# Designs tried in a protein design run: peptides against a protein of PDB entry 3PBP. Part 21

Target 1, 203 residues: chain A of PDB entry 3PBP
Amino acid sequence: LNEKDLNLILNKSLVMYESLDSTTDVIVKRNVIKQLQFVSKLHENWNSRFGKVDIQKEYRLAKVQGPFTINPFPGELYDYTATNIATILIDNGQNEIVCVSFDDGSLILLFKDLEMSMSWDVDNYVYNNSLVLIERVKLQREIKSLITLPEQLGKLYVISDNIIQQVNFMSWASTLSKCINESDLNPLAGLKFESKLEDIATI
Target 2, 203 residues: chain A of PDB entry 3PBP as posed
Amino acid sequence: LNEKDLNLILNKSLVMYESLDSTTDVIVKRNVIKQLQFVSKLHENWNSRFGKVDIQKEYRLAKVQGPFTINPFPGELYDYTATNIATILIDNGQNEIVCVSFDDGSLILLFKDLEMSMSWDVDNYVYNNSLVLIERVKLQREIKSLITLPEQLGKLYVISDNIIQQVNFMSWASTLSKSINESDLNPLAGLKFESKLEDIATI

## One batch from the design tools (peptide; aimed at target 1 L114)

Design b2_p9_6_s2 (made by RFdiffusion4, then SolubleMPNN; from b2_p9_6, 5 letters changed)
Fold by OpenDDE base, seed 4:
Structure b2_p9_6_s2 (fold): chain B 203 residues (1-203), chain A 9 residues (1-9)
Amino acid sequence: as target 1 above (203 residues)
Amino acid sequence: ASKVGEFLL
């Protein structure tokens, strides 16, 4: 965490707070408010010289969040089990793609379309827990591990028994990043969500 | 009909 990242999460937390209205569920309100309070206190206590923040005990007791929904979900994958998860940066502003692997050798690339607060008060807090399916990549092999490198935007390394493969989705993720940052979805019209697969090494 | 999958993360 750096000052830039802290400012980003503060801004996100403010936007979430500003989205609250009289019709918003009380549990949602409480979680979003606590999120903003947490991030605000982090910001106030941020020591830029040392990159240190003191986190009060009350905020260290975050709860598990979920379930998440994937929409649309590939019908074929109901018979298979998810094996790995990874998050891949697509820009320097912390826009991310979520990748989930399955035991059929599929990768699904997912976008989180809604901002989400941590669960602070209630177990199994479910609000804005949606993921949009962008692409399914079929590798037809056992996926042992997913590796990401923060300096390599829009790249996922897939380790199987005998090979390391790179999935490169920057062909569409650069456009997606722009759309998110500009709050304009028009550039996504007609975009092909087709990632490039490349063999990196045999192992 | 598009099916929605649910996961615990």
Scores: peptide ipSAE 0.022, ipTM 0.641, DockQ to the pose 0.061
OpenDDE base, seeds 1, 2, 3, 5: peptide ipSAE 0.022, 0.021, 0.021, 0.006; ipTM 0.628, 0.622, 0.626, 0.453

Design b2_p9_6_s3 (made by RFdiffusion4, then SolubleMPNN; from b2_p9_6, 5 letters changed)
Fold by OpenDDE base, seed 1:
Structure b2_p9_6_s3 (fold): chain B 203 residues (1-203), chain A 9 residues (1-9)
Amino acid sequence: as target 1 above (203 residues)
Amino acid sequence: KSKVGEFLL
């Protein structure tokens, strides 16, 4: 966490707070308020010279977020089990793709379209828990592990029994990054979400 | 139909 990241989280937390109204669920209100309180206290206690923040004990007891929903969920994957998860940076602004593998050898690429607070008070906090399905890549292999390299934006390495494959989604991820950062969705019109699969090494 | 998965970090 750096000062830029802290300011970004503060701004996001303020926008979430300002979106609250009389119709907002009480659990959501509590979590968003607690989020803003947490980030505000972090900002007040930020020591830029040492890169240190004191986090009060009450905020160290955050709960697990989820469950998450995938929309649309591929009907074929109902009969299969998810095996691995990874996050892949698509830009230097911390935009990420979530990747999930399945035991049928499928890889799904997901985007978190909505911001959500941490869960502070309740288990199974599910507000803004949707993930958008961007692409399904069918490898037809047993996926042992997913590897990402921080210096390699929009790339995922898939390890199976006898091969390492690279999934490269920069063909569309660069456009998605631009759309997020500029708050303009027009460049997504007619964009093909087709990742490049390449064999890197045999094992 | 719904599917729920759990991941440990």
Scores: peptide ipSAE 0.023, ipTM 0.629, DockQ to the pose 0.041
OpenDDE base, seeds 2, 3, 4, 5: peptide ipSAE 0.021, 0.023, 0.010, 0.019; ipTM 0.630, 0.639, 0.553, 0.616

Design b2_p9_6_s4 (made by RFdiffusion4, then SolubleMPNN; from b2_p9_6, 5 letters changed)
Fold by OpenDDE base, seed 4:
Structure b2_p9_6_s4 (fold): chain B 203 residues (1-203), chain A 9 residues (1-9)
Amino acid sequence: as target 1 above (203 residues)
Amino acid sequence: SSKVGEFLL
């Protein structure tokens, strides 16, 4: 965490707070308010010289978020089990793709279209829990692990029994990043969501 | 009808 990241989280928390209205569920309101209070206190207590913040005990007791929804969900994957999850940075602004692997050897690449607060008071916090399906990559291998490197934007390393493969989605993720950052979806029109698969090493 | 998958993360 650096000052830039903290400011970004603060801005996101403010926008989320400003989205609350009279029709918003009380549990959602409470969680969003607590999120903003948490981040605001972090910002106030930020020591830029040491990159340190003291977190009050009350905010260290976060609860589990979920369930999450994947939309649309690939019908073929109802018969299979999710095995791994990873988050991959697509830019230096902390925009991310979520990747989930399945035991059929599929990877799904997902985008979180809505901002979420942490769950502070309730289990199974489900507000803004959607993930948009962008792409399904079929490896037809048993996926043992997913590895991401923060310096490797839009790249996922997939480890199977005999091979390490790279999935590179920067062909579309650079455009997606731009759309998010500029709040303009027009550049997505006609974009092909086709990742590149490359063999990196045999094991 | 697009079915939505639900997951606990």
Scores: peptide ipSAE 0.021, ipTM 0.622, DockQ to the pose 0.061
OpenDDE base, seeds 1, 2, 3, 5: peptide ipSAE 0.014, 0.015, 0.014, 0.020; ipTM 0.608, 0.597, 0.609, 0.619

Design b2_p9_7 (made by RFdiffusion4)
Pose (drawn by RFdiffusion4):
Structure b2_p9_7 (pose): chain A 203 residues (1-203), chain P 9 residues (1-9)
Amino acid sequence: as target 2 above (203 residues)
Amino acid sequence: TKLSALPSL
């Protein structure tokens, strides 16, 4: 955990602690407070020279959150099954797109709009477990796998049956991160959220 | 695994 990232989760934790009011669900309030306490403890034991911190076994037992809401979910895909999931980096600030494969050779590019709180005990804990559909890409080929190279932002390799295709969504993803970082939604108006699809090779 | 839509949060 480098200094930049350590401070990022601390500040995110502080923003949520402040975001607490009385209507806030009791279980959620508990987790947000626990998150702040935990992230603060990390900050106290963080070894700056190694950029690392030890984590006791107690804090590593966490229960799953979900299911995430996928809004708006495409109606056709009810008839199909999800195959793979990948994570693609958009910028240098941990901003990412979640990618999911389906039986119909389709791809949904998702964005997480709500900040999650950390949770350890709560069963079936859902809260800000929210994803939003940005785009759907139908390759009409059997998608056998998804691959990413950390060196290339906003690009995803999709291995179909005899083709390796590259879905390139930096056309709109670059603008998306700018608005996130500049707190200006206007550049999104009129942007067509269409990814450049490209055949890389025959396999 | 099949997926479904859920209400917004």

Design b2_p9_7_s1 (made by RFdiffusion4, then SolubleMPNN; from b2_p9_7, 6 letters changed)
Fold by OpenDDE base, seed 4:
Structure b2_p9_7_s1 (fold): chain B 203 residues (1-203), chain A 9 residues (1-9)
Amino acid sequence: as target 1 above (203 residues)
Amino acid sequence: MRLFSRPPL
C-alpha cells in the first residue's frame, strides 16, 4: 500500500457512496458507508514516512466477500472443479484480471466490471459479485499452479507436471485498461479476446 | 469453500 493506492481506494469508495440512492438496499448502504469511513480513516492515519496505517479494531472484523458468480458461465465447465485462482494486473492503475483454472485443463479469464465494498456485518454479501467471462483458454493438461509476477503485466504462468507455459493477454488487456482508465468502452467493439500461449520451459 | 456459485440450471 502506497499513497497512490490509498487515494485510488478512497476515490473508488467515494464513487460507490455517491452512487447510493433511495432504492439501494439498506445492507448495501451500510457496507458502502462503512467502506468509505474505513478508507477515510486510513487516509487520515496514513504515515507517508513509514508507509504505515493503523487499522482500528472495528474494521479488522470484516467478513468474507462472496459467493461470486461468473457471467456467462461456460456450460462445458459446469461439471468440472475449479483448482486454482490468481489475480493479474493489466496496468499500473490496479486494473486486474481474475484467472481461474479447472480440472479439465481450462483457464478462464474474468473481469470485475463492478466495484465491490468490503463485507462488514453480513455473511454472504453478494452485491456486485458478478464477474464477466472474457476468455476461456483450453490448455488440455492438468494445471498444478498459477503464478503471477507483479512486474509482468498481463502475463500468467501456468505450471503443469512437465511444462511452464505463459498466457499473455496484453493483446486485449491493454485496450481494456485504456477503456477503463478513459471511461470509454467504444474501443472494445470488435476487440478479439484471444490470449497468446507460449511454452517457457520444460520441467 | 466454493468461491464461485454455479448458476442454477
Scores: peptide ipSAE 0.034, ipTM 0.628, DockQ to the pose 0.208
OpenDDE base, seeds 1, 2, 3, 5: peptide ipSAE 0.034, 0.033, 0.034, 0.032; ipTM 0.632, 0.623, 0.632, 0.619

Design b2_p9_7_s2 (made by RFdiffusion4, then SolubleMPNN; from b2_p9_7, 5 letters changed)
Fold by OpenDDE base, seed 4:
Structure b2_p9_7_s2 (fold): chain B 203 residues (1-203), chain A 9 residues (1-9)
Amino acid sequence: as target 1 above (203 residues)
Amino acid sequence: MKLFERPPL
């Protein structure tokens, strides 16, 4: 966490707060307000000299978010088990793809199109819990682990029994990043969501 | 805890 990241989280929390209206669920209102209060206090207590923030005890009692949903759900994976999860940055901001592996050797690439608050007071906080399915990559291997390198945008390393493979989705993720940052989804029209798979090393 | 919920069939 740096000052830039903190400012971005504050701005996101403000936008979430400003989106609240009379029709918004009371649980959502409470969580978004508490999110903004948390981030605001975090910002006030930011020590730039040490890169430190003191978090008050009341905010350390956050609950687990979810469950999440996937839309559209990949019906072929219905009976399979998710094995690994990773988050991959697609730009020098905070735009990210969520990757989930399955025991059939599939990877799904997911996008969080909506911002979520932390769950502060309730279990099973499910507001804005839907993830968009972008791509399914079939590796046809037992996936042991997913590795991401923060300096390597739009790249996922997949470790199986005897091989490290790279999934590179920057072919479409660069356009997605631009669309998010510019608040214009038009460039996504006709974009192919096809990632490149490359063998990196035998292990 | 399940991270993801499957849709109803």
Scores: peptide ipSAE 0.111, ipTM 0.783, DockQ to the pose 0.209
OpenDDE base, seeds 1, 2, 3, 5: peptide ipSAE 0.102, 0.104, 0.109, 0.110; ipTM 0.781, 0.781, 0.785, 0.784

Design b2_p9_7_s3 (made by RFdiffusion4, then SolubleMPNN; from b2_p9_7, 5 letters changed)
Fold by OpenDDE base, seed 3:
Structure b2_p9_7_s3 (fold): chain B 203 residues (1-203), chain A 9 residues (1-9)
Amino acid sequence: as target 1 above (203 residues)
Amino acid sequence: MRLYELPPL
């Protein structure tokens, strides 16, 4: 965590708070308010010289977020099991793609389009718990592992028995990142969500 | 499918 990241989390928490209305569920209101209070206290207690924050005990007892859903879920994948998960940054911010492999050799690329608050007091907190399916890449191979390199934005390495393949999605992820950062979704109109698959090495 | 994510810190 750096000062830039803390300011970003504060701004996200403010936007979530400002989105609350009279119709918003009381559990959601409580979680968003508690998150804003938490992040505000983090910001007040931020020591930029040491990169340290003292987290009060009341905020250390957060619950697990989720369960998450995938929308649309590929109908063919109901008969298959997820095998690996990885997250990949698409910019130098907090925009990331969630990658999930299945035992049919499918790789799905998922985006969290809605910000979700931390779960504080409630088990199975499911507000804004949907992930958007961007792309399904069908590999005709068993996927053993997913590897990401921190310095390589929008690139996933897929390891199978005898081959390492790169999935490169920067063709669309750069546009997606720009749309998020500029708060303009117009450049997504007509964008093709097609990743490049390349063989990197034989093992 | 159920994904469990740790809260982003």
Scores: peptide ipSAE 0.011, ipTM 0.441, DockQ to the pose 0.081
OpenDDE base, seeds 1, 2, 4, 5: peptide ipSAE 0.008, 0.006, 0.008, 0.007; ipTM 0.448, 0.341, 0.425, 0.448; seed 5 fails the geometry check

Design b2_p9_7_s4 (made by RFdiffusion4, then SolubleMPNN; from b2_p9_7, 5 letters changed)
Fold by OpenDDE base, seed 3:
Structure b2_p9_7_s4 (fold): chain B 203 residues (1-203), chain A 9 residues (1-9)
Amino acid sequence: as target 1 above (203 residues)
Amino acid sequence: MRLFARPPL
């Protein structure tokens, strides 16, 4: 965590707070308010010299958020089981793609389009827990593992029994990152969400 | 706990 990241989390928490209205669920209001209070206290207690903050005990007792949903869920995957999960940065910010493999040899690329609030005191807290399906890549192989390299934005390595393949989604992820960072979604109109699959090595 | 829930068909 650096000062830039802390300011970004504060701004996100403010935008979430400002989005609250009279119709918003009381549990959601409570969680968003508590998140803003937490991040504000985090910012106030930020020691830039040491990159350290003391977190009060009341904010260390967070609950697990979820379950998550996938929208749309691919109908063909209802009979299959998820096998691996990885997260990949698409920029030097906080924009990321969630990658999930299935036992049919499918890889799905998912995006969190809505900002989630932390769960503080409610079990099974569900707020903005839907992930958008961007792309389904059919590898037609048993996927053993998913590997990401920190210095390689928008690249996923898929390991099967005899091959390492790269899934490169920077063709669309660079545009998506730009749209988010500039708050302009117009460049998404007509964008093809087609990743490049390449064989890297036989193993 | 499953990380992802399948929506109803």
Scores: peptide ipSAE 0.016, ipTM 0.559, DockQ to the pose 0.209
OpenDDE base, seeds 1, 2, 4, 5: peptide ipSAE 0.014, 0.014, 0.008, 0.012; ipTM 0.559, 0.553, 0.462, 0.495

Design b2_p9_8 (made by RFdiffusion4)
Pose (drawn by RFdiffusion4):
Structure b2_p9_8 (pose): chain A 203 residues (1-203), chain P 9 residues (1-9)
Amino acid sequence: as target 2 above (203 residues)
Amino acid sequence: RKAVGEYLL
């Protein structure tokens, strides 16, 4: 955990602690407070020279959150099954797109709009487990796998049956991160959220 | 980010 990232989760934790009011669900309030306490303890034991911190076994037992809401979910896909999931980096600030494969050779590019709180005990804990559809890409080929190269932002390799295709969504993803970082939604108006599809090779 | 999500919807 480098210094930049350590401070990022601390500040996110502080923003949520302040975001607490009385209507806030008791279970959620508990987790937000626990998150702040935990992230603070990490900050106290963080070794700056190695950029690392030890984590006790107690804090590693966590229960799953979900299911995430996928909004708006495409109606056709109710007849099909999800195959793979990938994460693609948009910028240098941990901003990412979640990618999911389906039986129909389709791809949904998702964005997480709500900040999650950390949770350890709560069963079936859902809260800000929210994803939003940005785009859907039909390759009409059998998608065997998804691959990413850390060196290339906003690009995803999709291995179909005899083709390796590259879905390139930096056309809109670059603008998306700018508005996230500049807190200005205007550049999104009129942007067509269409990714550049490209055949890389025959396999 | 929440506002981006609302915008996209």

Design b2_p9_8_s1 (made by RFdiffusion4, then SolubleMPNN; from b2_p9_8, 4 letters changed; failed a check: a repeat of another design)
Amino acid sequence: KSAVGNFLL

Design b2_p9_8_s2 (made by RFdiffusion4, then SolubleMPNN; from b2_p9_8, 3 letters changed)
Fold by OpenDDE base, seed 1:
Structure b2_p9_8_s2 (fold): chain B 203 residues (1-203), chain A 9 residues (1-9)
Amino acid sequence: as target 1 above (203 residues)
Amino acid sequence: KKKVGEFLL
């Protein structure tokens, strides 16, 4: 966490707060208000000279977020179990893709299109918990682990029993990053969400 | 829609 990241989280928390109305669920109102209170106090207590922040004990008891949903969920994966999860940076602006592997050897690439507060009040906080399915990559292998390298944007390494494979999604992720940062979705029209799969090494 | 899991941000 740096001052830029803190300002970004503050702005996101303000936008969430300003979106609250009379029709908003009470649990959502409580979580968004507590989020803004937390981030505001965090900003007030920020010491840029020392990179230190005092976090009050009450905010250290944040709960697990979720459960998350995938939309659309691939019908074939209903009978399979998720095995690994990773987040992959697509730019230097903190835009990320979520990757989930399944025991059928599928990878799904997911985008979080909606911002969500931390769970500050209740268990099972599910507001804005939908992930958009971008792509399904079928490896037809048992996936042991998912590896990401911070210096390698839009790349995922998949480890199986006998091979390391690279999934490279920068063919579409660069356009997605641009669309997010510019708030313009027009460049997504006609974009193919097809990642490149390459063998890197035999184990 | 299928539930995937829970995580901390």
Scores: peptide ipSAE 0.027, ipTM 0.624, DockQ to the pose 0.050
OpenDDE base, seeds 2, 3, 4, 5: peptide ipSAE 0.024, 0.024, 0.026, 0.024; ipTM 0.633, 0.658, 0.621, 0.663

Design b2_p9_8_s3 (made by RFdiffusion4, then SolubleMPNN; from b2_p9_8, 4 letters changed; failed a check: a repeat of another design)
Amino acid sequence: KSKVGEFLL

Design b2_p9_8_s4 (made by RFdiffusion4, then SolubleMPNN; from b2_p9_8, 5 letters changed)
Fold by OpenDDE base, seed 3:
Structure b2_p9_8_s4 (fold): chain B 203 residues (1-203), chain A 9 residues (1-9)
Amino acid sequence: as target 1 above (203 residues)
Amino acid sequence: KEKVGNFLL
């Protein structure tokens, strides 16, 4: 965590707070308010010289977020089990894609379209728990592991038995990053969500 | 049927 990241989280927490209205669920209101209070206190106690923050004990009792939903969920994957998960940065602004592998050799690329606060008070906090399915890549191989390199935006390395493959999704992820950062969805119109698969090495 | 996954990221 650096000062830039802290300011980003503060801004996100403010936007979430500003989105609250009279119709918002009381549990959601409480979690978003606690999120803003936490991040504000974190910002106030930020020591830039040491990159340290003191976290009050009350905020160390955060609950697990989720469960999460995937929309649309591929009907073919109902009979299969998820095997690996990875997050892949698409820019230097902390926009990321979530990748999940399945035992059928599928990869799904997922986007979190909605901001979600930490769960502070309740178990099974499900507000804004949706992940959008962007793409399904069918490898038709047993996927052993997923590897990401921090210096390689929009790239995922897939390890199978005898091969390392690269999934490169920067063809669409650069546009998605721009849309997020500019708060303009117009560039997504007519965009093809087709990643490039390449063989990198035999192992 | 909705598949609900718990992802710890």
Scores: peptide ipSAE 0.024, ipTM 0.643, DockQ to the pose 0.049
OpenDDE base, seeds 1, 2, 4, 5: peptide ipSAE 0.022, 0.021, 0.020, 0.019; ipTM 0.636, 0.639, 0.620, 0.623

## One batch from the design tools (peptide; aimed at target 1 N71 F111 L188 F193)

Design b2_p10_3 (made by RFdiffusion4)
Pose (drawn by RFdiffusion4):
Structure b2_p10_3 (pose): chain A 203 residues (1-203), chain P 10 residues (1-10)
Amino acid sequence: as target 2 above (203 residues)
Amino acid sequence: SSDFLIEKLS
């Protein structure tokens, strides 16, 4: 955990602690407070020279959150099954797109709009477990796998049956991160959220 | 889709 990232989760934790009011669900309030306490303890034991911190076994037992809401979910896909999931980096600030494969050779590019709180005990804990559909890409080929190269932002390799295709969504993803970082939604108006699809090779 | 995304980000 480098200094930049350590401070990022601390500040996110502080923003949520302040975001607490009385209507806030008791179980959620507990987790937000626990998150702040935990992130604060990490900050106290963080070794700056190694950029690392030890984590006791107690804090590593966490229960799953979900299911995540996928809004708006495409109606056709109710007849199909999800195959793979990938994560693609948009910028240098941990902003990412979640990618999911389906039986119909389709791809949904998702964005997480709500900040999740950390949770350890709560069963079936859902809260800000929210994803939003940005785009759907039908390759009409059997998608065998998804691959990413850390060196290339906003690009995803999709291995179909005899093709390796590259879905390139930096056309809109670059603008998306700018508005997130500049807190200005205007550049999104009119942007067509279409990814450049490209055949890389025959396999 | 853009309007829906902007609504969610607002």

Design b2_p10_3_s1 (made by RFdiffusion4, then SolubleMPNN; from b2_p10_3, 3 letters changed)
Fold by OpenDDE base, seed 4:
Structure b2_p10_3_s1 (fold): chain B 203 residues (1-203), chain A 10 residues (1-10)
Amino acid sequence: as target 1 above (203 residues)
Amino acid sequence: MQDFLIKKLS
């Protein structure tokens, strides 16, 4: 962890806490509050010299996050199996795209539009677990792996048996990042979510 | 594989 990341997580936890109201489910309230408490304690105990934080035992046992949903889910993909998952940074502010490949050669690009709290006390905790489908890219190849490179924002490398391809989605991801960071969704109007596919190397 | 990509793209 670094201080920047810790501050970001704290801010996210605060925003989630501030979003709680009288109608919010008690389980959600509990999880969000516990998360804020956890992150606050992490922040208070942050040792900048060593980049270390002491984590109390009560926070070491978290439940599995999920299940996740995809909205809308492409109907054609119900007949296929997800094979790989990767997260790709689209900016230096830690906005991410979730990429999932399928055994039909499809790659879906997903966005987490809502912040999630950790699952602490409840099994199958589902709150803000929906991912937004941005784009489906059909590679027409068996996808063996998904690779990301450091500092290669908005670029995903897809490896098949005989080729490495780059999926570059910065054409829209830069705008999306800007919208998130500036809290202005107007630039999304009319934006085309079309990634570029390029052959990089043969294997 | 990642190392290969880095070398190819550098």
Scores: peptide ipSAE 0.027, ipTM 0.574, DockQ to the pose 0.020
OpenDDE base, seeds 1, 2, 3, 5: peptide ipSAE 0.026, 0.027, 0.000, 0.015; ipTM 0.573, 0.574, 0.355, 0.454

Design b2_p10_3_s2 (made by RFdiffusion4, then SolubleMPNN; from b2_p10_3, 4 letters changed)
Fold by OpenDDE base, seed 4:
Structure b2_p10_3_s2 (fold): chain B 203 residues (1-203), chain A 10 residues (1-10)
Amino acid sequence: as target 1 above (203 residues)
Amino acid sequence: MQEFLISKLS
């Protein structure tokens, strides 16, 4: 945890709070408000010298968020089981892709297009819990694990029994990052969401 | 595994 992260979370919480209106569900309002209060207190209590914050007891008992949905979910994958999950940074601004592997050798790349609030006091809190399917990559092998490297933006390493492969999605992720950061969706027009698969090493 | 990857990428 660093000051930059705290500021980012605060800004996100503020945006969420500002998006609340008279039609917003009371449960959502409660969760967003509590999140903003929590983050504000964290920010106020931030000690940059020690990189520590004091978290009050009332904020330590958050509920599990979920379930999550994927939209659209590939129909073929209903017969298969998700095996691994990883998140990959696509820029230095905390934008991420969620990667999920399946036992058929598929890898789906997902984007969180809406900011989520934490669930504080409600079970099965499902606000903005939908992930957007960007791409499905078929590796045609059993995926044992997913590995990310902090300095490798937009790169996922897929480990199988006999091979390590790299999935590089920076071809589109750089554009996506730009769109998010600049709040301009125009560059997404005509963008091909096709990742590059490369063999890295034989095991 | 991470160390192995780093070694292959260096």
Scores: peptide ipSAE 0.029, ipTM 0.641, DockQ to the pose 0.019
OpenDDE base, seeds 1, 2, 3, 5: peptide ipSAE 0.027, 0.026, 0.007, 0.025; ipTM 0.630, 0.637, 0.330, 0.648

Design b2_p10_3_s3 (made by RFdiffusion4, then SolubleMPNN; from b2_p10_3, 4 letters changed)
Fold by OpenDDE base, seed 4:
Structure b2_p10_3_s3 (fold): chain B 203 residues (1-203), chain A 10 residues (1-10)
Amino acid sequence: as target 1 above (203 residues)
Amino acid sequence: MQEFLIKKLS
């Protein structure tokens, strides 16, 4: 955790708080308020010299986040099991893609389009727990693991029994990142969400 | 594996 990250989390928490209205569920309101309070206290207690924050006892216990949903979920994947999960940064602003592999050799690329709050007091807190399906990549291999490398934006390495492949989604992720950062979705119109698959090494 | 990839891509 650094000051930049803390400021980002604070800003996200503020945006979530500001999005609350009279129609927002009381549980959601409570949860978002608690998050903002937590992050604000962290920010107030931030020691930049030591990179330390004091976390009060009341915030040390959180509930499990989820369940998550995927929309749309590929119908064919109901017959298969998810095997791996990874998160890949697409920019230096900490926008990220969630990648999930399946035992059919599929890889789905997911985006969190809504900010989630931590689950504090409520079991099965599902507010903004929907992930958007961006792309399904069919590798036609048994996926053993997913690997990300530092400073390799928009690149996922898929390991199979005898091959390492790179999935590069920067062709669209750069545009997505720009849209998010500039709060302009217009460049997404007509964008093709097609990642590049390349063989990197034989094992 | 990660170290191998780093070496190969360096």
Scores: peptide ipSAE 0.030, ipTM 0.635, DockQ to the pose 0.019
OpenDDE base, seeds 1, 2, 3, 5: peptide ipSAE 0.028, 0.029, 0.007, 0.027; ipTM 0.613, 0.630, 0.414, 0.613; seed 3 fails the geometry check

